# Peptides against a protein of PDB entry 5OK6: the designs that were tried, part 19

Target 1, 215 residues: chain A of PDB entry 5OK6
Amino acid sequence: ELPGLDSQWRQIENGESGRERPLRAGESWFLVEKHWYKQWEAYVQGGDQDSSTFPGCINNATLFQDEINWRLKEGLVEGEDYVLLPAAAWHYLVSWYGLEHGQPPIERKVIELPNIQKVEVYPVELLLVRHNDLGKSHTVQFSHTDSIGLVLRTARERFLVEPQEDTRLWAKNSEGSLDRLYDTHITVLDAALETGQLIIMETRKKDGTWPSAQL

## One batch from the design tools (peptide; made by RFdiffusion4, then SolubleMPNN)

Design b1_p10_3_s3 (from b1_p10_3, 6 letters changed)
Fold by OpenDDE base, seed 1:
Structure b1_p10_3_s3 (fold): chain B 215 residues (1-215), chain A 10 residues (1-10)
Amino acid sequence: as target 1 above (215 residues)
Amino acid sequence: APLTAAGFGP
């Protein structure tokens, strides 16, 4: 059941858990398609609950590039294509209006960067491969704030590397050569890793030599 | 020195 229009506006825009609340690292925020949100604003500001301006269920279809993996379209802009809401506000809207059948929520995390907190709408998608099979990739999402150490651990897990096996990472650079990721404590951002970039996990041989030493 | 991706053998 829909609450009063003024109550909806206060809860979503001006509430303690509204759109204007401070960002906090690790919290979940959700994307709402801009046109729907503007229709909702017009509805609740109109003062008539029976108005033809009723927004209907939330439909984020225009934000997705596919309905299989539910990937976002590239180049979406906050305030133009979508609005960000904190989890509480999102859940209120979904409970009041519903979400289009079959669509997942577009959940994103607040990340802490050196000088700013932001909702990470586009995490980095890396192509993880083994040094001896560059054609078999695992696509994995990482935050810009994740460490290279996490990327390495994730690669080891995906390729079922045994704990006693030594591994290290290489990144394919823009020139098509490989740069070794020596420091595992720096972030994905610090390493300037980008979506679609190939990350090669090298496994040490049983004889104690590295495959790359033969190059 | 950077390695060539094409040369990264088994």
Scores: peptide ipSAE 0.051, ipTM 0.767, DockQ to the pose 0.619
Fold by OpenDDE base, seed 2:
Structure b1_p10_3_s3 (fold): chain B 215 residues (1-215), chain A 10 residues (1-10)
Amino acid sequence: as target 1 above (215 residues)
Amino acid sequence: APLTAAGFGP
């Protein structure tokens, strides 16, 4: 049974636990398609549960570019295309109205940037490759706040690199040249790495030389 | 100087 309309409004829109609550780093938030959310607002503000304003199940179909990988469309804007809800509010709405059959929730994390908390709607997808086989890539998602050291560790894990093997990273730039990622303590954001960018893991040779020294 | 992304040999 649906809660009373006033109760729904208070649970979802209150400033303490609802949509207006402060962002906290590491928390999960969920995207809700803007038109559905506005229909829900109209329904609960109307005061009549039997009204023609019933929003139906949550349907985020217009936010997805595909129904295979469930990737978001590029360039979506908060407040225009979607509303962000904290996990508790999202779970309430799903329990009350349901989610469109087969459609996954759009879960995103709050990240801490130098001067602001933000829900990271678009994490960075990097193409990880080995220096000697650029044709075999692993696509991996990273936060803008993740370190280059984490990217390197992830690459080592994906390619099953032994702990004693020395490795380093190169990023392919827009000119087709390679920029070495010297500092592993800077973030993906600081390194200006972008989605779809090729990241090359170089492994040191047994003779102690680097393959790139021959270029 | 930046290296070209031609791949590095073994």
Scores: peptide ipSAE 0.154, ipTM 0.832, DockQ to the pose 0.599
Fold by OpenDDE base, seed 3:
Structure b1_p10_3_s3 (fold): chain B 215 residues (1-215), chain A 10 residues (1-10)
Amino acid sequence: as target 1 above (215 residues)
Amino acid sequence: APLTAAGFGP
C-alpha cells in the first residue's frame, strides 16, 4: 500500500533515517536513477496522488553498461546521474513503486577513508595473473580499503598456491613498468591501484630465488 | 630499478 505523499517525503528525505542520514562504515546504500527520483519528488510534493506525475516503477536502466553482467557505466556522478539512499529508504521505494522487471538493485557499501565516509560506487576490479602466464587473468573485485595482503591471499587462492609456496605481488603501472608491492599492510587506495590494472603474483622458485631477480 | 611488464612474459 502506498502511504500518503507527505509520509513518503518524510520517510525518504528525513535527516534521521532518510537520504541525508550520516554514513556509517559497512552499511548498504542503493543507487536510484536521478530522473526517476526527481519525478518521485515532483509527485509527492504535488500533493495529489492521482496526478499525472506518478513516477512508475524504479528504472535504473540508464545506469547500466550492459544487461548481462549489470555493470555500471563509467563516470556516473552522484546528484547528476543518481541519488544514494540508505537500505531502509530504498526498500520503502521498491515496496511502494516496484523495481523494473529483471533489474538487480544497485547495492554499494559505505567505506571508511582517513577523513571521510563514502559510498564506494566503484570498487576496484584487478586483473590477477601469475608471473609465468600473463595471458590468463582472473578479474577480482576489491574495496579501496582492502589491504594488499588480502589481494595477495586472494591471488594465492585463485591460483591454488600451496601454503608452503612463497609469493609476492607486482603492479603494472601506467608507464608499463612493474612496481613492487612491498608493504602488504597498506590499502588498495594507498597503493593507487585502479580498475583494469594488472597485478602479477610472483612465486618463489624451489631453489629460493625469485624469477624477477633474473630480469 | 623498475621492471618492465614485458620482461615477466613466459
Scores: peptide ipSAE 0.079, ipTM 0.789, DockQ to the pose 0.682
Fold by OpenDDE base, seed 5:
Structure b1_p10_3_s3 (fold): chain B 215 residues (1-215), chain A 10 residues (1-10)
Amino acid sequence: as target 1 above (215 residues)
Amino acid sequence: APLTAAGFGP
């Protein structure tokens, strides 16, 4: 049985634990398709549990571009396409109304940027390759707050690089040339890396020379 | 001159 409509409203919309609560870095928030959420708002504000405004199960289908990897469509806008709910509020709605069969929750993390906290709806997807095999890519998601050092470590792991092997990164720029990622302590954001960008891991030769030095 | 991705590839 559903909780009382006023109780639902208070639980989901409150400014301390609900939709309006402050963002906190590291917390999980969930996307809810805007039309469904507005239908829910209309239902609970209507005061009639038997109303034809009953929203049914949560259906985020319109937010997805594919049903294989459940990638979000590009260019979705908060407040227009979706609303963000903290984990507790999301779980309440799912428990009350259900989630469309087969759809995963759209979970995202709050990240801390220099002057703002935000839910990172679109993590950066990088194409990791080795310098000697540009055709074999690994697509890996990173937060904008992840360091270039983490990107490098991830590339090393994906390509099974031994600990004694020395590696460094290049990013393919918009002009098709390569920029060295010298500082491994800066973030993906600081390096201005973008989704779909090719990141080349160069491995040092046994003779101590770099492959790029011979180009 | 900046390196190109084509320079690493076959």
Scores: peptide ipSAE 0.093, ipTM 0.802, DockQ to the pose 0.709

Design b1_p10_3_s4 (from b1_p10_3, 5 letters changed)
Fold by OpenDDE base, seed 3:
Structure b1_p10_3_s4 (fold): chain B 215 residues (1-215), chain A 10 residues (1-10)
Amino acid sequence: as target 1 above (215 residues)
Amino acid sequence: APLTASKFGK
């Protein structure tokens, strides 16, 4: 059952537990399409439950570029295209109004960046390849806060590299050259890795030499 | 010359 309009507003907009609550690293937040949210605000602020401003089911269709992979459109802006809600607030709205049939929730995590906590709306999708087969890529999603070490471990796992094999990473830069990812302790953000970027895993030869040393 | 992705394909 729908709670009273004032109760809805307090539950969702309450600065202690609602939309304005402080971000905490690791918490889940959800995207809500801006026009729907503004309609909901108008509805609950109007004070009439029978108002023509009833927002209906949550519909985030305009935020998706496709309904197959449910990828977000590029370049969406908080406050213009969508609103971010903490998990509790999102679940309340879904329970009250429903979510459009077949549409998945848009869940994202709070990450801690050097000077700010933010909801990571766009995790980085990297194209992982082996040095000897650049045509076979594995697309893997990483947080900007993930280490290069995690990228390397993930690449090793995807390509079934044996524990005794030594590996290292190269990133293809905007100029088409390869930058060696020497420090595995820096983050994806620190390395300035971007979505769609090619990451080459080089495997050391049995003779102890690197393939790149012969190029 | 800098290392390029195309060089690995040789």
Scores: peptide ipSAE 0.185, ipTM 0.849, DockQ to the pose 0.626
Fold by OpenDDE base, seed 5:
Structure b1_p10_3_s4 (fold): chain B 215 residues (1-215), chain A 10 residues (1-10)
Amino acid sequence: as target 1 above (215 residues)
Amino acid sequence: APLTASKFGK
């Protein structure tokens, strides 16, 4: 059952639990396509529940570049293409209006950056490969706040590396050369890793030498 | 010369 229009407005557009609430690191927020949201605003502000301005079900189709992997289009801008809602507000809207059939919610996390919290709409997608098989990549998403250590652990897991095997990472830079990721405690952001960047996991040989040392 | 991915893959 749809609540009253004023109640809908108060539940979604408020500073405590709605769109205007402060961001907290680790919280889930959801993207809503802006045209739908503006239609909803017009509907609830109009004061007529029977208005032709009824927004229908939430449809974020225009935010996706594909309906296979459900990747977002590049370059989407908050307040222009979408609005962000906290989980509670999102779930209210979905409960009231529904979500387009087969379309996944666009859930994103609040991350803590130096002096700012933000919803990380675009996590970094890295291409993980082994040094001896560059043609077999695993695309994995990481937060900008994730450590290089996590990238390494994730690569080890994806490639089924045994605990006793020693591994290290290289990043392919814009010049086409490889930079060693020596410090595993810095973040993906600190290392300036970008979406689509090739990350090579090197595994130490049984003789204790590194493959790269022979190049 | 810098290490490149092409060298590494050999």
Scores: peptide ipSAE 0.242, ipTM 0.872, DockQ to the pose 0.670
Fold by OpenDDE base, seed 4:
Structure b1_p10_3_s4 (fold): chain B 215 residues (1-215), chain A 10 residues (1-10)
Amino acid sequence: as target 1 above (215 residues)
Amino acid sequence: APLTASKFGK
């Protein structure tokens, strides 16, 4: 049974789990398609539960570019294309109205950037490759706040690099040249890594030389 | 000359 309209409004907009609650790093937030949310707002503000403004089940279809991987469309803007809700608020809405059949929730994490917290709607997808097999990539998602060290560790794991093997990373820049990612303590953001960017993991040769040194 | 991805592949 649906809660009273005023209760719904209070819970989602002004409650402890409300849309405007402070962001906390690591928490999950969910995207709700803007038009649906506006319909919901109109419905609960109308004061009539039998109103024709009933929003129906949550449908985020327009936010997705595909229904296979459920990737978001590029360039979506908060407040224009979607609203962000805390997990609790999202779960309330889902429990009240349902979610379109087969459609996954769009869950994102709050990240802490210098002087700001935000929901990271678009994590960075990097193309990880080995220096000796550039044609075989692993696409891996990283937060902007993840360290280059994590990228390296992830690459090592994906490519099953043995612990005793030394590895390092290169990033292909916009000019097509490679920049060494020397500092593994900086973040993906600090390194200015972007979605779709090729990251080459170089493995040190058994003779102790680096493949790149001979190029 | 800068290192390029193409050089790695060769």
Scores: peptide ipSAE 0.238, ipTM 0.870, DockQ to the pose 0.658
Fold by OpenDDE base, seed 1:
Structure b1_p10_3_s4 (fold): chain B 215 residues (1-215), chain A 10 residues (1-10)
Amino acid sequence: as target 1 above (215 residues)
Amino acid sequence: APLTASKFGK
């Protein structure tokens, strides 16, 4: 059942538990399409539960570029294309109005950056390949706050690298050349890695030499 | 010459 309009407004817009609540690292937030949210605002502010301004089910269709992988469109802007809600507020809206059939929730995490928290709407999608098979890529999402070490471990796992094998990473830069990712303790953000960027995992040869040393 | 991705494929 739908609660009273004033109660809905208080739950969703409450500064402590709603849209304006402080961001906390690791917490989940959800995207709501802006037009739907504005319709909801008009409905609950109108004071008439039977008004023609009833928003219906949450529909985020316009935020997706595909309905297969449910990827977000590029270049979406908070406050223009979508509103961010904390998990509790999102779940209230879904329970009250429903979510369009077949659509997944758009869940994102709060990340901690130097001196700021933000909802990471666009994690970095890297194309992981092996040095000896550049044609077979694996797309993997990483947070900007993830370490290069995690990228390397993920690549090793995806390619079933044995524990005794030594590996290292190269990133293809904008000039088309390769930059070595020497420091595995820096973040994806610090390394300035971007979505769609090719990351090459090089495996050390049994003779102790690196394939790249012969190039 | 800088190392390029194409060099690995050779």
Scores: peptide ipSAE 0.189, ipTM 0.859, DockQ to the pose 0.680

Design b1_p10_4_s1 (from b1_p10_4, 3 letters changed)
Fold by OpenDDE base, seed 2:
Structure b1_p10_4_s1 (fold): chain B 215 residues (1-215), chain A 10 residues (1-10)
Amino acid sequence: as target 1 above (215 residues)
Amino acid sequence: PMYAPPDGWE
């Protein structure tokens, strides 16, 4: 059963617990398609539950580029294409109106950047490859706040690298050259890594030489 | 220094 319209508005828009509440690192927020949300606002502000302004089920279809992988379209803008709701508010709306059948929720995490918290709508998708087999990539998502060390560990895990094997990373830059990722303590953001970027894991040879040093 | 990708890193 739908709660009263004023109660819905207070629950979702309440500055302490709703849409306007402060971001907290590690929390989940959800995207809601802007037109649906505006329709909901009109409905609850109208004061008539029997009005023709009923928004129906949440439908985020326009935010997705495909219904197979449920990837977001590129270049979506907060306040224009979608609104962000904290998990509690999202779950209320889903419980009241439903979510379009088969659509997954668009869950994103709050990340802590040096000077700001933000919902990371677009994590970085890196193409992880081995130096000796560039044709076999593993696409892995990383936060901009993840360390290069995590990228390296993830690459090692995906490629089943043994603990005793020494590895290092290279990033293919926009000029087609390779940049060595020396500092594993910097973030993906600090390294300016981008979605679709090729990250090459080099494995040290048993003779102690690096493949790249023989080139 | 930008390292030119070796043959096979293209």
Scores: peptide ipSAE 0.015, ipTM 0.570, DockQ to the pose 0.300
Fold by OpenDDE base, seed 5:
Structure b1_p10_4_s1 (fold): chain B 215 residues (1-215), chain A 10 residues (1-10)
Amino acid sequence: as target 1 above (215 residues)
Amino acid sequence: PMYAPPDGWE
């Protein structure tokens, strides 16, 4: 059952639990397509529940580049293409209006950057490969706040590397050369890693030599 | 440091 229009407005737009609430690291926020949200605003502000301005079910279809992987389109802008709602507000809207059948929610996490909290709409998608099989990539998403150490651990897990095997990472840079990721304590952001970037996991040989050192 | 990709790391 739909609450009263004023109640809906207060529940979604308030500064304590709604759209205007402060961001907190680790919290889940959800994207809502801007046109739908504006239609909802017009509906609840209009004061007529029987208005032709009824927004219908939430439909984020225009935010997706495909309905297979449900990847977001590139270059979406907050306030232009979508609005961000905290989990509670999102769940209220979904309960009231529904979500388009088969469409997943667009959940994102708040991350802590040096001087700002931000909803990470676009995590970094890295192409993980082994040095001896560059043709077989594993695409994995990482937060900009994730450490290079996590990238390395994830690569080791994906490639079923035994704990006793020594590994290190290289990033293919924009010039086509390889930058060794020496410091595993820096973040993906600090390393300036980007979506689609090739990350090569090198495994140390049994003789104690590195494949790259023989070249 | 920048490393020139070895053959097969391209």
Scores: peptide ipSAE 0.016, ipTM 0.587, DockQ to the pose 0.275
Fold by OpenDDE base, seed 3:
Structure b1_p10_4_s1 (fold): chain B 215 residues (1-215), chain A 10 residues (1-10)
Amino acid sequence: as target 1 above (215 residues)
Amino acid sequence: PMYAPPDGWE
């Protein structure tokens, strides 16, 4: 049974624990399609439980670009396309109204940036390749807060690089040139890496030379 | 340093 309309409103829109609560790093937040959320607001604010404003089940279909990988559409804007809810509020809404069958929840993490906490709606998807086989890519998601060192380790793992093999990364830039990622301690954000960017893992030759140095 | 992709790094 649905709780009372006023109770629903207080639970979801509560400034301390609801939609307007402060972001905290590491927390899970969930996206709700804006039209559905507005319909829910109208329903609970109307005060008539039997009204035609009943929102039905949560349906985030319009936020997805595909139903295979459940990727979000590009360029979605908070407050226009979706609303962010903390995990507790999301789970309440799902328990009350349900989620459209087959749709996964759109869970995102709060990340800590230098001066702000943000829900990372769009993690960076990098195309990892080896220098000698550019046609075989591994798409891997990284947080903007992940280090280049993590990207390198991930690449080494995906390509089954032996521990004794020396490797380094190059990023293909918008100009088509390669920028070497020298500092592995900087973040993906600091390196200005973007979704869809090609990251080339170069493996040092047994003769001690780098493939790129012979070109 | 910017490196131009060699033939095969395109």
Scores: peptide ipSAE 0.016, ipTM 0.575, DockQ to the pose 0.334
Fold by OpenDDE base, seed 1:
Order: sequence, then structure tokens, then C-alpha cells
Structure b1_p10_4_s1 (fold): chain B 215 residues (1-215), chain A 10 residues (1-10)
Amino acid sequence: as target 1 above (215 residues)
Amino acid sequence: PMYAPPDGWE
């Protein structure tokens, strides 16, 4: 059953627990398509529960570029294309109105950046490959706040590298050259890694030489 | 430092 319109408004827009709630690192927030949200606002502000302004089920279809992987369209803008709601508010709206059948929620995490918190709507998708098999890529998502060390560990795990094997990373840059990722303590953001970028994991040879050093 | 891709790292 739908709660009263004033109760819905207070629950979703309340600055303590609703849309205006302070961001906290690691918390989940959800995207809601802007037109639907504005329709909901008009409905609950109208004061008539039987109004023709009823928003129906949440439908984020216009935010997706595909219905296979449910990837977001590029270049979506907060306040123009979507609004962000904290998990509690999202779950209330879903319980009251439903979500379009078969459509997944668009869940994102709050990240801590220098001097700001934000919802990371677009995590970085990296193409992980081995130096000796560039044709077999593994796409993996990383936060901008993840370390290069985490990228390396993830690559090692994905390629089943044994603990005794020594590995290092290279990033293919926009000029087609390779930048060695020497510092594993910097973040994906600090390394300026971008979605679709090729990351090459080099494995040290048994003779102690690196494949890249034999040029 | 930027390095040219090793042969076969195209």
C-alpha cells in the first residue's frame, strides 16, 4: 500500500535520510530517471492520490545503452538525466511503485576523493591482458580510488598467476605507447587510467629477465 | 617514462 503523499515526500526528500542526505564513502546510492522522478514529485505535491499524475513503475530504460549488460549511456548528467537517492529512499520507491520488469537497479557507490565525496556513476572499465596473449582481454571494473596494486592483484588472480611469479603492469596510452605503472600505491585516478584502456600484465621469465627488456 | 611497445605488444 502506498503511504500518504506527504509521507512519501518527507521520506524521499528529507535531508537526513532522503535525497539531500550527506554522502558517506562506501554507501550505495541509486539512479532514478529524471522524468520519472519529476512526475513523482508532481504527483505527491498535487495532494490527490487518485490524480492522473501517478508516475507508474520506475523505468530507467532511457539511461541504459543496452539491455544485455545494462550499461549506462555515456555522458549522463546528474540533475538533467537522473537523480541520486540513498539506498533507503530507493527501496521505498521500489516498494511503492515497483521497478520495470526485468530492469536492474542502477546501484553506485560513494567514493572519497581529495576534499570531496561523490557517487561514482562511472567506474573505470579496464581491459586486462597478458603480455604474451594480447588477444585475450578481461574487462574488469575498478573505482577511481582503487590502487594500481589492486589492479595488479586482480590481474594476477584473473590470469591464475602463482604467488612466486613476479608481475608488473603497463598501460597503453592514447599515443599507442606503453607507460609502466611503477608505483602500485597510486590510485587509478592518479594514474589517469580511463575506461577501455588496455592494461598489460608482464610476467617475469624463469631466467629472471623481463620480456620487455629483451628489445 | 613512455616506452614504445615491445615487438608483439601491439
Scores: peptide ipSAE 0.015, ipTM 0.583, DockQ to the pose 0.319

Design b1_p10_4_s2 (from b1_p10_4 with E7N W9Y)
Fold by OpenDDE base, seed 5:
Structure b1_p10_4_s2 (fold): chain B 215 residues (1-215), chain A 10 residues (1-10)
Amino acid sequence: as target 1 above (215 residues)
Amino acid sequence: PLYAPENGYE
């Protein structure tokens, strides 16, 4: 059941619980395709519930690269391609208008960066590999705020590394060389890791030597 | 291979 148009507007656009509310780290926000949202705005501002401006169900299809992995297109811009809504507002719109059948919501988290909160629309996808099997990668998403330590732990888990085994990370840089990730306390952002970047987990040999030390 | 001499390490 659709609420009154004024009620819809107030529920979605208010500064306390709607689109204009302050960002808080860890909260979920959702992307809504801009054209749909503008159509909704026109509908509720028009004051006629029977208007031809009825937006229909939410359809974010144009934001996706594909309907298999549901990855976002690169280079989408807030306010141009999509709007961000807090979870409550998103759920209201979905309850009122529905979401296109089979289409997943585009949920993103607010992250805390130095001096700013931001909805992380594009988390970093890293290609995790073992030093002895570069052909078998695991693509894993990380926040820019995640530590290198988390990347290492995740790699260890994915590759079923035993707790007693010692491991370390290397990042393949833009020049094709390997940068060792010495400090596990810095973030993915601080390490300037990027989507598609190869991260190599090196496992220490039983003799206590590192495979890379043979150079 | 990953650990070829032509690969730089930092």
Scores: peptide ipSAE 0.013, ipTM 0.540, DockQ to the pose 0.161
Fold by OpenDDE base, seed 3:
Structure b1_p10_4_s2 (fold): chain B 215 residues (1-215), chain A 10 residues (1-10)
Amino acid sequence: as target 1 above (215 residues)
Amino acid sequence: PLYAPENGYE
């Protein structure tokens, strides 16, 4: 059974624990499609539980570009396309109204940037390839706060690189040139890596030379 | 050298 309309409003819109609560790094937040959320607001603010404004189950279909990988559409804007809710509020809404069958929740993490906490709605999807087989890519998601070192380790793992093999990364830039990622301690954000960007893992030859030095 | 697609890194 649904709780009282005023109780729903207080639980979800509570400034201390609801939608307007401060972001904290590492927390999970969830996206709710804006139209549904506005319908819910109208329902609970109307004060009539039997009104025609009942929102039905949560349906985020319009936020997805595909139902296979459940990728978000590009360019979604908070407050226009979706609302962000903390995990507790999301779970309340799901328990009260349900989620459309087959749709996954859109869970995102709060990340800490130098001067701000942000829900990372769009993690960076990188195309990892080996220098000698550019046609075989591995798409991997990274946080903007992840280090280049993590990208390199991930690439090594995906390509089954042996521990004794030496590797380094190159990023294909917008001009089509390759920028070497020398510093593995900087973040994906600091390196200005973007979704869809090709990241080339180069493996040092047994003779001690780099493939790139011979090209 | 590895720097551009013409070098086999398209």
Scores: peptide ipSAE 0.010, ipTM 0.532, DockQ to the pose 0.320; fails the geometry check
Fold by OpenDDE base, seed 2:
Structure b1_p10_4_s2 (fold): chain B 215 residues (1-215), chain A 10 residues (1-10)
Amino acid sequence: as target 1 above (215 residues)
Amino acid sequence: PLYAPENGYE
């Protein structure tokens, strides 16, 4: 059942618990397609529940590039293409209006950057490969705040590297050369890694030599 | 800068 229009507005737009509340690292926020949200605003501000301004089910179709993997379109802009709602507000709207059948929610995390909290709408998708088989990639999402150490551990896990095997990472740069990721304590952001970037895991040979040293 | 050959490092 839909609550009163004023109650809906206060619940969703309340600066303490709604859309305008402070971001907190690790919390989930959700994307809502802008036109739907504006229609909802018009509906609840109109003061008439029987009005023709009823927004219907939440439909984020225009935010997706495909309905198979449910990947977001590139270059979406907050306030133009979508609004961000905290989990509580999102769940209220879904309970009141429904979500388009078959569409997943667009859940994103708040991340802590050096000087700001933000909802990470676009995490970094890295192409993880082994040095000896660049054609077999594992696409893995990472936060910009994830460490290179986590990328390395993830690569080791995906490639079933044994604990005793020594590994290191290289990133293919925009010039096509490889940059050694020496510092595993820096973040994906600090390393300036980007979506679609090839990350090469090199495994040390049993003789103690590195494959790259023979190039 | 290193070059990554198409078939990796051997």
Scores: peptide ipSAE 0.009, ipTM 0.531, DockQ to the pose 0.809; fails the geometry check
Fold by OpenDDE base, seed 1:
Structure b1_p10_4_s2 (fold): chain B 215 residues (1-215), chain A 10 residues (1-10)
Amino acid sequence: as target 1 above (215 residues)
Amino acid sequence: PLYAPENGYE
């Protein structure tokens, strides 16, 4: 059952627990398509629960580029294409109005950047490969705040590298050359890694030499 | 041996 219109407005827009709630690192927020949200605002502000302005179920279809992997379209802008709601507010709206059948929620995390928090709408999708098998890529998502060390550990895990094997990373840059990722303590953001970028894991040979040193 | 081709991977 839908709560009263004023109660809906207060629950979703309240600055303490609603849309205006302060961002906290690690918390989940959800995207809502802007047109739907504006329709909801008009509905609850109208004061008539039986109004023809009823928004119907949440439908984020216009935010997706595909219905297979449910990836977001590139270049979506907060306040223009979507609004962000904290998890509690999102779950209330879903419980009241429903979500379009088969459509997944668009959940994102708050990340801590230097001097700001933001909802990371677009995490970085890296293409992980082994130096000796470039044709077998593994796409893995990383936060901009994740360390290069985490990328390396993730690559090692994905490729089932034994603990005693030594590995290092290279990134293919925009010029097509390879940049070695020497510092594993810097972030994905600091390394300026981007979605679709090829990351090559090099494994040290048993003789103690690196494959790249033999070029 | 360590070379990244210009073509992308899916």
Scores: peptide ipSAE 0.020, ipTM 0.540, DockQ to the pose 0.191

